# Ledger of designs, part 163: peptides against a protein of PDB entry 3PBP

Target 1, 203 residues: chain A of PDB entry 3PBP
Amino acid sequence: LNEKDLNLILNKSLVMYESLDSTTDVIVKRNVIKQLQFVSKLHENWNSRFGKVDIQKEYRLAKVQGPFTINPFPGELYDYTATNIATILIDNGQNEIVCVSFDDGSLILLFKDLEMSMSWDVDNYVYNNSLVLIERVKLQREIKSLITLPEQLGKLYVISDNIIQQVNFMSWASTLSKCINESDLNPLAGLKFESKLEDIATI
Target 2, 203 residues: chain A of PDB entry 3PBP as posed
Amino acid sequence: LNEKDLNLILNKSLVMYESLDSTTDVIVKRNVIKQLQFVSKLHENWNSRFGKVDIQKEYRLAKVQGPFTINPFPGELYDYTATNIATILIDNGQNEIVCVSFDDGSLILLFKDLEMSMSWDVDNYVYNNSLVLIERVKLQREIKSLITLPEQLGKLYVISDNIIQQVNFMSWASTLSKSINESDLNPLAGLKFESKLEDIATI

## One batch from the design tools (peptide; made by RFdiffusion4, then SolubleMPNN)

Design b2_p28_5_s3
Fold by OpenDDE base, seed 5:
Structure b2_p28_5_s3 (fold): chain B 203 residues (1-203), chain A 28 residues (1-28)
Amino acid sequence: as target 1 above (203 residues)
Amino acid sequence: SMKEEIEKVKKQLETKKKVGEFFVKRFS
């Protein structure tokens, strides 16, 4: 993480803190406060002393970890098991798509519409675990791994037994990114959420 | 300013929420 990323995390933590009210669960309040304290401390250390904070060692950003919900969950996938999960950046502003694979060979592309926080005191703390379905891609093969390349936005590499395939969703993700960054959802209307699947290599 | 940045983040988060709602409605 760079300074910009840390600032974003701090700001998100601040926003979460500011969203707390009398109706907020006590456990949620505690976790949000602790996260803010932690991030604030990191930010302070970054600016005043260390010039660099090893965030990965001390702070794993609450990526899609722990229990989450998918809405809607594709009914056809209820009989199948999730096998892999990946997060793919779609821009340099940390907008991302979550991908989950299933043992039927399906991929689901998901949007994280709420900010998650880290667990601090309570085991299995879950807050804002919402993922929203964007697209289902049917590969009809056993998916062994999901790979992302940092320099390749909106691209997911799917490794199966005999083939590597690329899922490219920048056709819609670029628009999505713009919508988020500009706070304008109008361009989403009529947008086709269809990813491009290409064979990359035979294994 | 910090205040302005916070407001930007708030707006972004609200937008993300609306995006989520958009997708939910699309599949409903």
Scores: peptide ipSAE 0.587, ipTM 0.921, DockQ to the pose 0.890
Fold by OpenDDE base, seed 3:
Structure b2_p28_5_s3 (fold): chain B 203 residues (1-203), chain A 28 residues (1-28)
Amino acid sequence: as target 1 above (203 residues)
Amino acid sequence: SMKEEIEKVKKQLETKKKVGEFFVKRFS
């Protein structure tokens, strides 16, 4: 984490805290407060000189791991099993796409429309676990693993039995990133959410 | 200012929510 990242996390935590009201569930309130306290403490202890905030591994993992809901869940995938999950950055501002693979050879690309909160007190605590379907990519092969490279925005590498394929979704993800950063959804209208698939290597 | 940064984050979060709604409607 750098100072910018920490500030963003702090600000997000503050926004979440400010969203609490009398109707908010007690468990949610507690978790949001604890998260804010934790992040605030990290911010106070930030040493700009060393650029290292030892965020407990748990804080990083909570963003991608845990129970989530997919809306809508593709009916065709109802009988299939999810096999892999990956998170792909689409810009330098922490906007990301979540990808899930299935045993039928399908990939689904998902958007995180709500901020997730970490679990602090309750096992399997879930708050704002919403993922929204963007695109389904059918590879029609067994997917063994998903790989992302941090220096390659909007690219996912899919490893199958005999091939490595690249999924490139920057054709639409660049527009999505712009929409988020500029708070303007107009460019999404009429946008085709079609990723490019390319064979990279045989294995 | 910190206040301005918070407001920016609020705006982004609201935008993300609306983006989600957009995608949900797309497949409805």
Scores: peptide ipSAE 0.586, ipTM 0.921, DockQ to the pose 0.914
Fold by OpenDDE base, seed 4:
Structure b2_p28_5_s3 (fold): chain B 203 residues (1-203), chain A 28 residues (1-28)
Amino acid sequence: as target 1 above (203 residues)
Amino acid sequence: SMKEEIEKVKKQLETKKKVGEFFVKRFS
């Protein structure tokens, strides 16, 4: 983490806190408040003369949220099991795509449309666990691993039994990144969300 | 300013939400 990252996390936490109202679930309120408290303390310590951020005990107690919801979930994948997950950066900021593979050889590309927080209070905390479907890619291979390279935006490498394939989605991801950064969704209209699949190497 | 930064983040989060809505509608 750097100062910019910490500031962003703080600002996100503040925005989440400000979104709380009388209709918000008590558990959600508690979690958002605890996260904000932690991040605020972290920020204060970061700006201190010592440059040492003591990771508070509270962070060690924080847990990852429970299962995600995918909307829409492809009906064809209902009976299949997720095998791998990867996160792919699409710009030099923080915009990213989530990819999940299944045991039928399918890949789904997903967008995180809501800001997620850690669980600070209870086990299996679930709030804003939304993932939205962008594209399904059918490889029809046993997917062993998903690999990303930080210097290669919008590219995913899929390792199967005897082949490495590249999934390149910059054809649409560059536009998506621009839309997010400029707060203009107009360029998404009519855009084809079709990734390019290319064989890279035989293994 | 801190206020400006917060507003920027708010705008980004709202945009992401709208992007999500766009994708959901695309498959509807």
Scores: peptide ipSAE 0.561, ipTM 0.928, DockQ to the pose 0.831
Fold by OpenDDE base, seed 1:
Structure b2_p28_5_s3 (fold): chain B 203 residues (1-203), chain A 28 residues (1-28)
Amino acid sequence: as target 1 above (203 residues)
Amino acid sequence: SMKEEIEKVKKQLETKKKVGEFFVKRFS
């Protein structure tokens, strides 16, 4: 975690706090307030007491490991079980794609359209757990693990029993990143959301 | 300024919401 990342988290927490009103659920209010308090304290003590804490990892785990809703969920996957989850950076501004694998060999690429919050006061608290489907990739093999490399934006490595494959979605993710950063969705129109699959190595 | 940064984040979050809506419509 660097100062820029912490500032972003703080700003997001502030935005969430400012969105609170009289109609907001009490549990949500309490959780958002606690999150803001924590992040604010962390920011105040940055490079001192908390400088050695890998908050980024914990924060990412909180966002990814919690229960979430996928919309739409592919009907073909109702009978299958999720096996792996990964988060892939698509730019240096912390825009990410979530990938979930299933035991049928499918990958789904997902977008976080709402900002998730960590749980602070309630066990298994979930707020804004929305994930939106972008693409389904059928590998038709048993997926053992998903690997990402921080220096390789928009790339996911899929390890199966006999092969390592790369899923490259920068063909559309670069445009998506630009749309988010510039607050302009026009470039998404007509864009093909088709990732490139490439065999990297046999194992 | 901090205010400008907050406004930028607000705009980004709103954009993400709209992006989500775009994808939902695409699969509808």
Scores: peptide ipSAE 0.587, ipTM 0.920, DockQ to the pose 0.877

Design b2_p28_6_s2 (from b2_p28_6, 11 letters changed)
Fold by OpenDDE base, seed 2:
Structure b2_p28_6_s2 (fold): chain B 203 residues (1-203), chain A 28 residues (1-28)
Amino acid sequence: as target 1 above (203 residues)
Amino acid sequence: MKEEIEKVRKKLETKKKVGEFLIEKAKK
């Protein structure tokens, strides 16, 4: 965690807080407020020349939010089980793609379109747990592991029984990244979300 | 700082719109 990251988290938390309105669930309000308070405290400590305030207790109370929802969920995958998950960076600005593998050998590439908070006060907190389907890649292999390398943007390595394959989605991810960073969706029009699959090594 | 927050807000809004775009695309 660096200052830039902390500022981003703070700003995200502020935006989330400001998004609260009269229609927002009380639990959500409470959770967002708790997160903002925590992040603010963390920010204060980061800039403090004096001793750090103990925020460990608060941090320990925070939990990862509950399950995600995928929209649309591929109907063909209803009968299959998710086996692996990975997050792939597509730029240096913290834009990411989520990948989930299934026991039928499918990969789904997903976009987090909503900002999530940690769970603070409630067990099984679920809010803004949205994942949007970008692409389904059918490998038709038993996927044992998913590997990502932070220095390799838009690349996912899939390990199966005897082969390592690379899924490269920079063909569309670069455009997606640009759209997000520049707040311009025009380049998405006509964009094909088709990743390249390449055999890297036999094992 | 306000400007920075606004940039973040805009980015998050863009992400939402991207999501909407993708969902609509999947329906076609």
Scores: peptide ipSAE 0.584, ipTM 0.934, DockQ to the pose 0.934
Fold by OpenDDE base, seed 3:
Order: sequence, then structure tokens, then C-alpha cells
Structure b2_p28_6_s2 (fold): chain B 203 residues (1-203), chain A 28 residues (1-28)
Amino acid sequence: as target 1 above (203 residues)
Amino acid sequence: MKEEIEKVRKKLETKKKVGEFLIEKAKK
């Protein structure tokens, strides 16, 4: 983490806190408050050696939220099992696409539309766990692994039994990134969410 | 800092709307 990242996390946490109201679940309120407290403390002590141990302890107590909900979930995949997951950066502004592979050879590209917090107190904490389906790519092969390269935006490498393939979704992800960064949804109208698949190497 | 927070807020709101857009698109 750098100072900019920390500031962003702090700001996100503040926004989440400010979004709380009388209708918000008590557990959610508690969790959001704890996260804000932690991040605030981290921010205050960023350049200080003081409190590092406590901060680390609190961080270790935080758990990853799950499970996620995919909307819509492709009906054809109900009988198949997810095999791999990857997160792909689409810009330098921390916009990301989530990819999940299935044992039928399908890839689903997903958008995180809601800000998620860590779980700070409750097991199986679930809030804002939304993932939205963007595209399904059918490779019709067994997917062994998903590889991403930080320097290659909007690209996913899929390793199967005999081939490495590149999925390039910058054709639509660039527009999506722009929409998010500029807070303008107009460019989404008519946008086709179709990624480019290319063979990279035989293995 | 306030301005930065507002930018973040706006971004998060936009992402939410993007999600809504995509969901509606998928249902059609």
C-alpha cells in the first residue's frame, strides 16, 4: 500500500459509513464502523511506528467476505463447477473485472458494482457481495489456470491442456472504464461486450 | 479531502448504476 491507496480506502470507508441509515442492518453498521475505525487508525499512523502491532493484529482479525452472488447466473452453468478465479485490471484507476472459469470450459466476466467491506466480527459476513455478469466466453476445453499480468490491462491468459489463449476485453472495458471514471453511462448504450480470443502458444 | 470524498462517492454511485444497467441488459 502507498499513501494514495490508503487515502482511497479511507475515502471509500467514509462513503460507506455515510451511507448507513436507520434501515441498515445492525451487523452491517457494526462492520462498516469497525472498518472505518481501522482504516482511520491506519491512516493516522501511516508514517508512525506507533501502533503498528495493533494495526497488524486488527488486520489479521479481518476476514474476506463471501460468498458472492452472480447476477444473472447463467443457467447452463448450474450443473458445472467453478475452477478458477482471477481479477483483471482495466485501467490505472483500480477498475477491475473478475473472471471465473468453469469445468465446462466457460469463462464468465463479472463486474463488481458494489463496494465490499471486510468482515471484522461476524463469520460468513455477506453485504454488497454483488457480481454482475458481463460476458460468457465458451472455450470448450478444460481450463487449468488463469493468468494475469499487471502491465497488460484487460487481458487474461487461459491455460488449458494443450494451449495458452489470450482473452482481450479492452474493446468494451476501455469504454466501461471511461464511464466509471467520468461518471457518464451514455457510452454504455449500444456497447457490445464481446471479448477477443487469440491463441498464444501450444503447450 | 472533502472534494476527494465526493469524487469517490460519485465513482461508487456510478459503479452501482453500471451494475444496474448490466443487470437489466442481461434480463432482456
Scores: peptide ipSAE 0.584, ipTM 0.933, DockQ to the pose 0.917
Fold by OpenDDE base, seed 5:
Structure b2_p28_6_s2 (fold): chain B 203 residues (1-203), chain A 28 residues (1-28)
Amino acid sequence: as target 1 above (203 residues)
Amino acid sequence: MKEEIEKVRKKLETKKKVGEFLIEKAKK
């Protein structure tokens, strides 16, 4: 984490905190508060030598939220098992796409439309666990690994059998990124969510 | 700082709307 990332996390946590109201579930309130407290402490002690030790202990108490919900979930994939997951940056503003592979050779590209907090103290915490389906790519191969390169925005490398393939979704992700950053959804109208698949190398 | 928070808020709201858009698109 760098300072910029930490600031973003703090700001997100603050926004989440400010979104709490009388209708918010008590568990959600508690969880959001715990996260804010943690992040605030982390921010305060960012340059403190001793602050790091305490932060590590607290961080160990936090769990990744789950399960996630995918909307819509492709009906065909109910019979298959997820094999890999990857997160791909689409811009320098930390907008990202989530990719999940399945044992039928399918890739689904997903959008995080809601901000998720970590799970604190409560097991099975679920809030804002939404993932939205953007595209399904059928490779019809056994997917062994998903690889991303930080310097390559909107690109995913898929290793299957003896082939490395690149999935490039910048054709639509650039527009998506712009929409998010400019708070204007108009460019989404008519946008085709179709990624480009290319063979890169034989292994 | 307040301005930055507001920017983040706006971004999160936009993301929510994007999600809604995508869901609606999938239903058509």
Scores: peptide ipSAE 0.585, ipTM 0.934, DockQ to the pose 0.897
Fold by OpenDDE base, seed 4:
Structure b2_p28_6_s2 (fold): chain B 203 residues (1-203), chain A 28 residues (1-28)
Amino acid sequence: as target 1 above (203 residues)
Amino acid sequence: MKEEIEKVRKKLETKKKVGEFLIEKAKK
């Protein structure tokens, strides 16, 4: 975590706070407020030259949200179990794709369209847990692990029993990044979300 | 700082719209 990252988190938390209104669920309000309070304290501590704020207590109260929702969820995967998850950066602006593997040998590439927060003093807190399906890749292999390299944007390495394969989705991810960064969705029209699968090495 | 916040807000809104786009695309 660096200063830029912290500022981004703070700004996101502020935006979330500002989005609260009279129709917002009380639990959501409480969680968003607590998140903002924590991040604000962290930010203050970070910028402090003279003092240290003990944020450990507050941090320990944070919990990971409950299950995500995938939309649309591929019907073919309904009876299968997720095996691995990875997050892949697609640019230097912290845009990312989430990848989940299943025990049928499928990979799904997902987009986080909503900002998620941690839960605070609430069990099974679920809010903005949306993941949007971009692409399904069928490998038809037992997927053992997913590996990403920070210096390789938009690339995912899939390790199976006897092979390492690379999934390269920069063909569409570069456009996606551009759309997000420039706040222009026009380039998405006609875009094909087809990743390139390549064998890298035999194990 | 306000300008930075607005930039973030815009980005988040764009991401939301991207999600909506993708969902609609999947329905076709």
Scores: peptide ipSAE 0.583, ipTM 0.933, DockQ to the pose 0.891

Design b2_p28_7_s1 (from b2_p28_7, 15 letters changed)
Fold by OpenDDE base, seed 5:
Structure b2_p28_7_s1 (fold): chain B 203 residues (1-203), chain A 28 residues (1-28)
Amino acid sequence: as target 1 above (203 residues)
Amino acid sequence: MEEERRKAVLEGVGKKAEFNAKVKKLQE
């Protein structure tokens, strides 16, 4: 982590803390407080080498892994098993889409509407792991892996038995990003959440 | 489900937008 990243984490932690109220789950509240305390201490001691390494570990635990809640839940996938998960950035402001594949050949594209706190009490803290369903893409093939490239925003590469396909969702993700960053939801009206699927290569 | 999904997206984006706005304010 660099200073900019640490500042961002600190500010996120502060906002999370300020959002706590009487309706907040006790475990969530505790984790948010611990996170703020930890990050604040690291910020005060930024020259400490130990702090740089430690925060990265905890920050990684705040990434979507599961279990998680999906709203609305796609009932068609209730009996199917998730096989892969990937996170794709859609802008430079760290907005991201979560992609999950299922053993029926489906991909779901999800949005994190809540910021996750770091895990402090358990290895996998997921009490605020909330995701919103944006789109379901049916590939009707066995998905072996999901690949993302750091320099390609809003693109997911899906590897199956004999083909690599690209899922490009920037058609709607760019608008989504703008809405988030500008706090204007009007452009979402009438927006079609339909990703572009393209064959890239045979394997 | 389409309408329900759109509603969820709108609400979710709204929450995130508010969060990000507050973060941005602190970074000024």
Scores: peptide ipSAE 0.535, ipTM 0.925, DockQ to the pose 0.889
Fold by OpenDDE base, seed 4:
Structure b2_p28_7_s1 (fold): chain B 203 residues (1-203), chain A 28 residues (1-28)
Amino acid sequence: as target 1 above (203 residues)
Amino acid sequence: MEEERRKAVLEGVGKKAEFNAKVKKLQE
């Protein structure tokens, strides 16, 4: 963590705090406030060069992890269980896609429409884990693991029993990223959310 | 479901865009 990163986290926390209103869940409010307090204190200590704070745990809890909500939920997956989760960057501005695999061999690609607050619960429960369904990819295989490479934007590697497959969603993710960064939703009109699946290797 | 999904994506992207814009303003 460097000063730039800390400032970004602080500013995000401030924006989150300012977004709180009467309709916000009480638990979310609490977490956002605690986050802002924590980050503010950290920032103060950073500037003063006094004290050491290990924020690794708290920062980790701000990452996508279960439980999570999906909107809209794909009804076909109601009886199936999530098996793996991965987060894939789609640009250099920290926009990312979340991928979840299920035991039926399905992959769902998801978008975080809300900034998550850090979890301050002892049980590490994430309260504001809102995800929007973008695409469902049916592999019809037992998915063993999901792998991402930091240098490869918008690519996910799926490992099954005897095959490695690449899911490339930059066909739509690049547009999505642009829309977010430029605050212009027009390019999303008519956009097809269809990822490319390619066999990489047989193992 | 496709229409619902598209609507959800648009709404979600909009929310994120607004959030990012506010953050960016603070970064100045």
Scores: peptide ipSAE 0.537, ipTM 0.925, DockQ to the pose 0.850
Fold by OpenDDE base, seed 2:
Structure b2_p28_7_s1 (fold): chain B 203 residues (1-203), chain A 28 residues (1-28)
Amino acid sequence: as target 1 above (203 residues)
Amino acid sequence: MEEERRKAVLEGVGKKAEFNAKVKKLQE
């Protein structure tokens, strides 16, 4: 962590705290409050000269991991099981797409519409995971793994038994990123959420 | 399904945009 990162986390934590209301889950409320308290303490103890700060053992970066909700949930997948999950950056501002594979060979591309709080229960991970379905890609094959490369924005590599395929969703993700960053949703009008699938290698 | 999904995306992106805007304001 650097000073910029810490400030960002602090500001995010503040906004999260201010977003709490009567409809917010009690556990989420608790986590957000604890996060704000923790980050505030870190900020107070930050030494810019040495880049040192006392980090509590409870500090855990929020990551996409179950449980989570998907809206709308694709009804066709009710009887299938998720097999892999990956997170793909779409810009340098930490916007990302979540991808989940299912045992029917489907990939769903998801967007986190809510900021996730850190889990403060070390033994039981609790997340405010809200995901919006953007696209479903049907590969109709057994998906073994999902691979991402940090230097490649908006690209996901899908590995099956005999093939590596690339899913490129920058055709719409670039616009989505712009909308988020500029707070303008107009460019989303008429945007087609269709990713490009390309065979990379046969294995 | 398509309309429902599109609506959800717009709403979701909107929420995130609003969140980021608030964060950005605090960083000014």
Scores: peptide ipSAE 0.536, ipTM 0.925, DockQ to the pose 0.859
Fold by OpenDDE base, seed 3:
Structure b2_p28_7_s1 (fold): chain B 203 residues (1-203), chain A 28 residues (1-28)
Amino acid sequence: as target 1 above (203 residues)
Amino acid sequence: MEEERRKAVLEGVGKKAEFNAKVKKLQE
């Protein structure tokens, strides 16, 4: 962790704190406050040469895992079980898409509309995992695993049976990324959220 | 269903965009 990274974390923590209101979950509120207090104190006492603090544990606990909400939830999947989850970067600005597979062979592509706070109480923490449904892809086969490659933005590899398939969603994700980074939603008008599915190899 | 989903995406992207803009302002 360097000074630039610490400043970014501090600024994110400040913005999260300012977003708290009476409708915010009590546990989420507590976690955001604790995060801000911790990061502020760390920033105050920061030493670039000797102030190496390992906060990896707290970040790892704030991943997209455990209970999360999907809006709107596809009613067709109420009777099915999630089998795999993956996170795919869509730009160099830390924007990402979450993908969840189900035992009916469906893939749902999701967007995190809220920034997650660090977890300070693992056993009782209610994850602030707000996810928006973008697209449902039906593969109609058993999905064994989901693979991502760091050098390939907006691409997900799906292993099912003896086939590797690529899901490419950069057709819409590039526009989505631009809208987020430039604070302009106009390019989303008329945008089709349709990913490209391609067979890559037989294994 | 499609309209509801599109509305949710627009709202979600808007929230994230606003968050990022606030963060950028603090870093300038």
Scores: peptide ipSAE 0.533, ipTM 0.924, DockQ to the pose 0.815

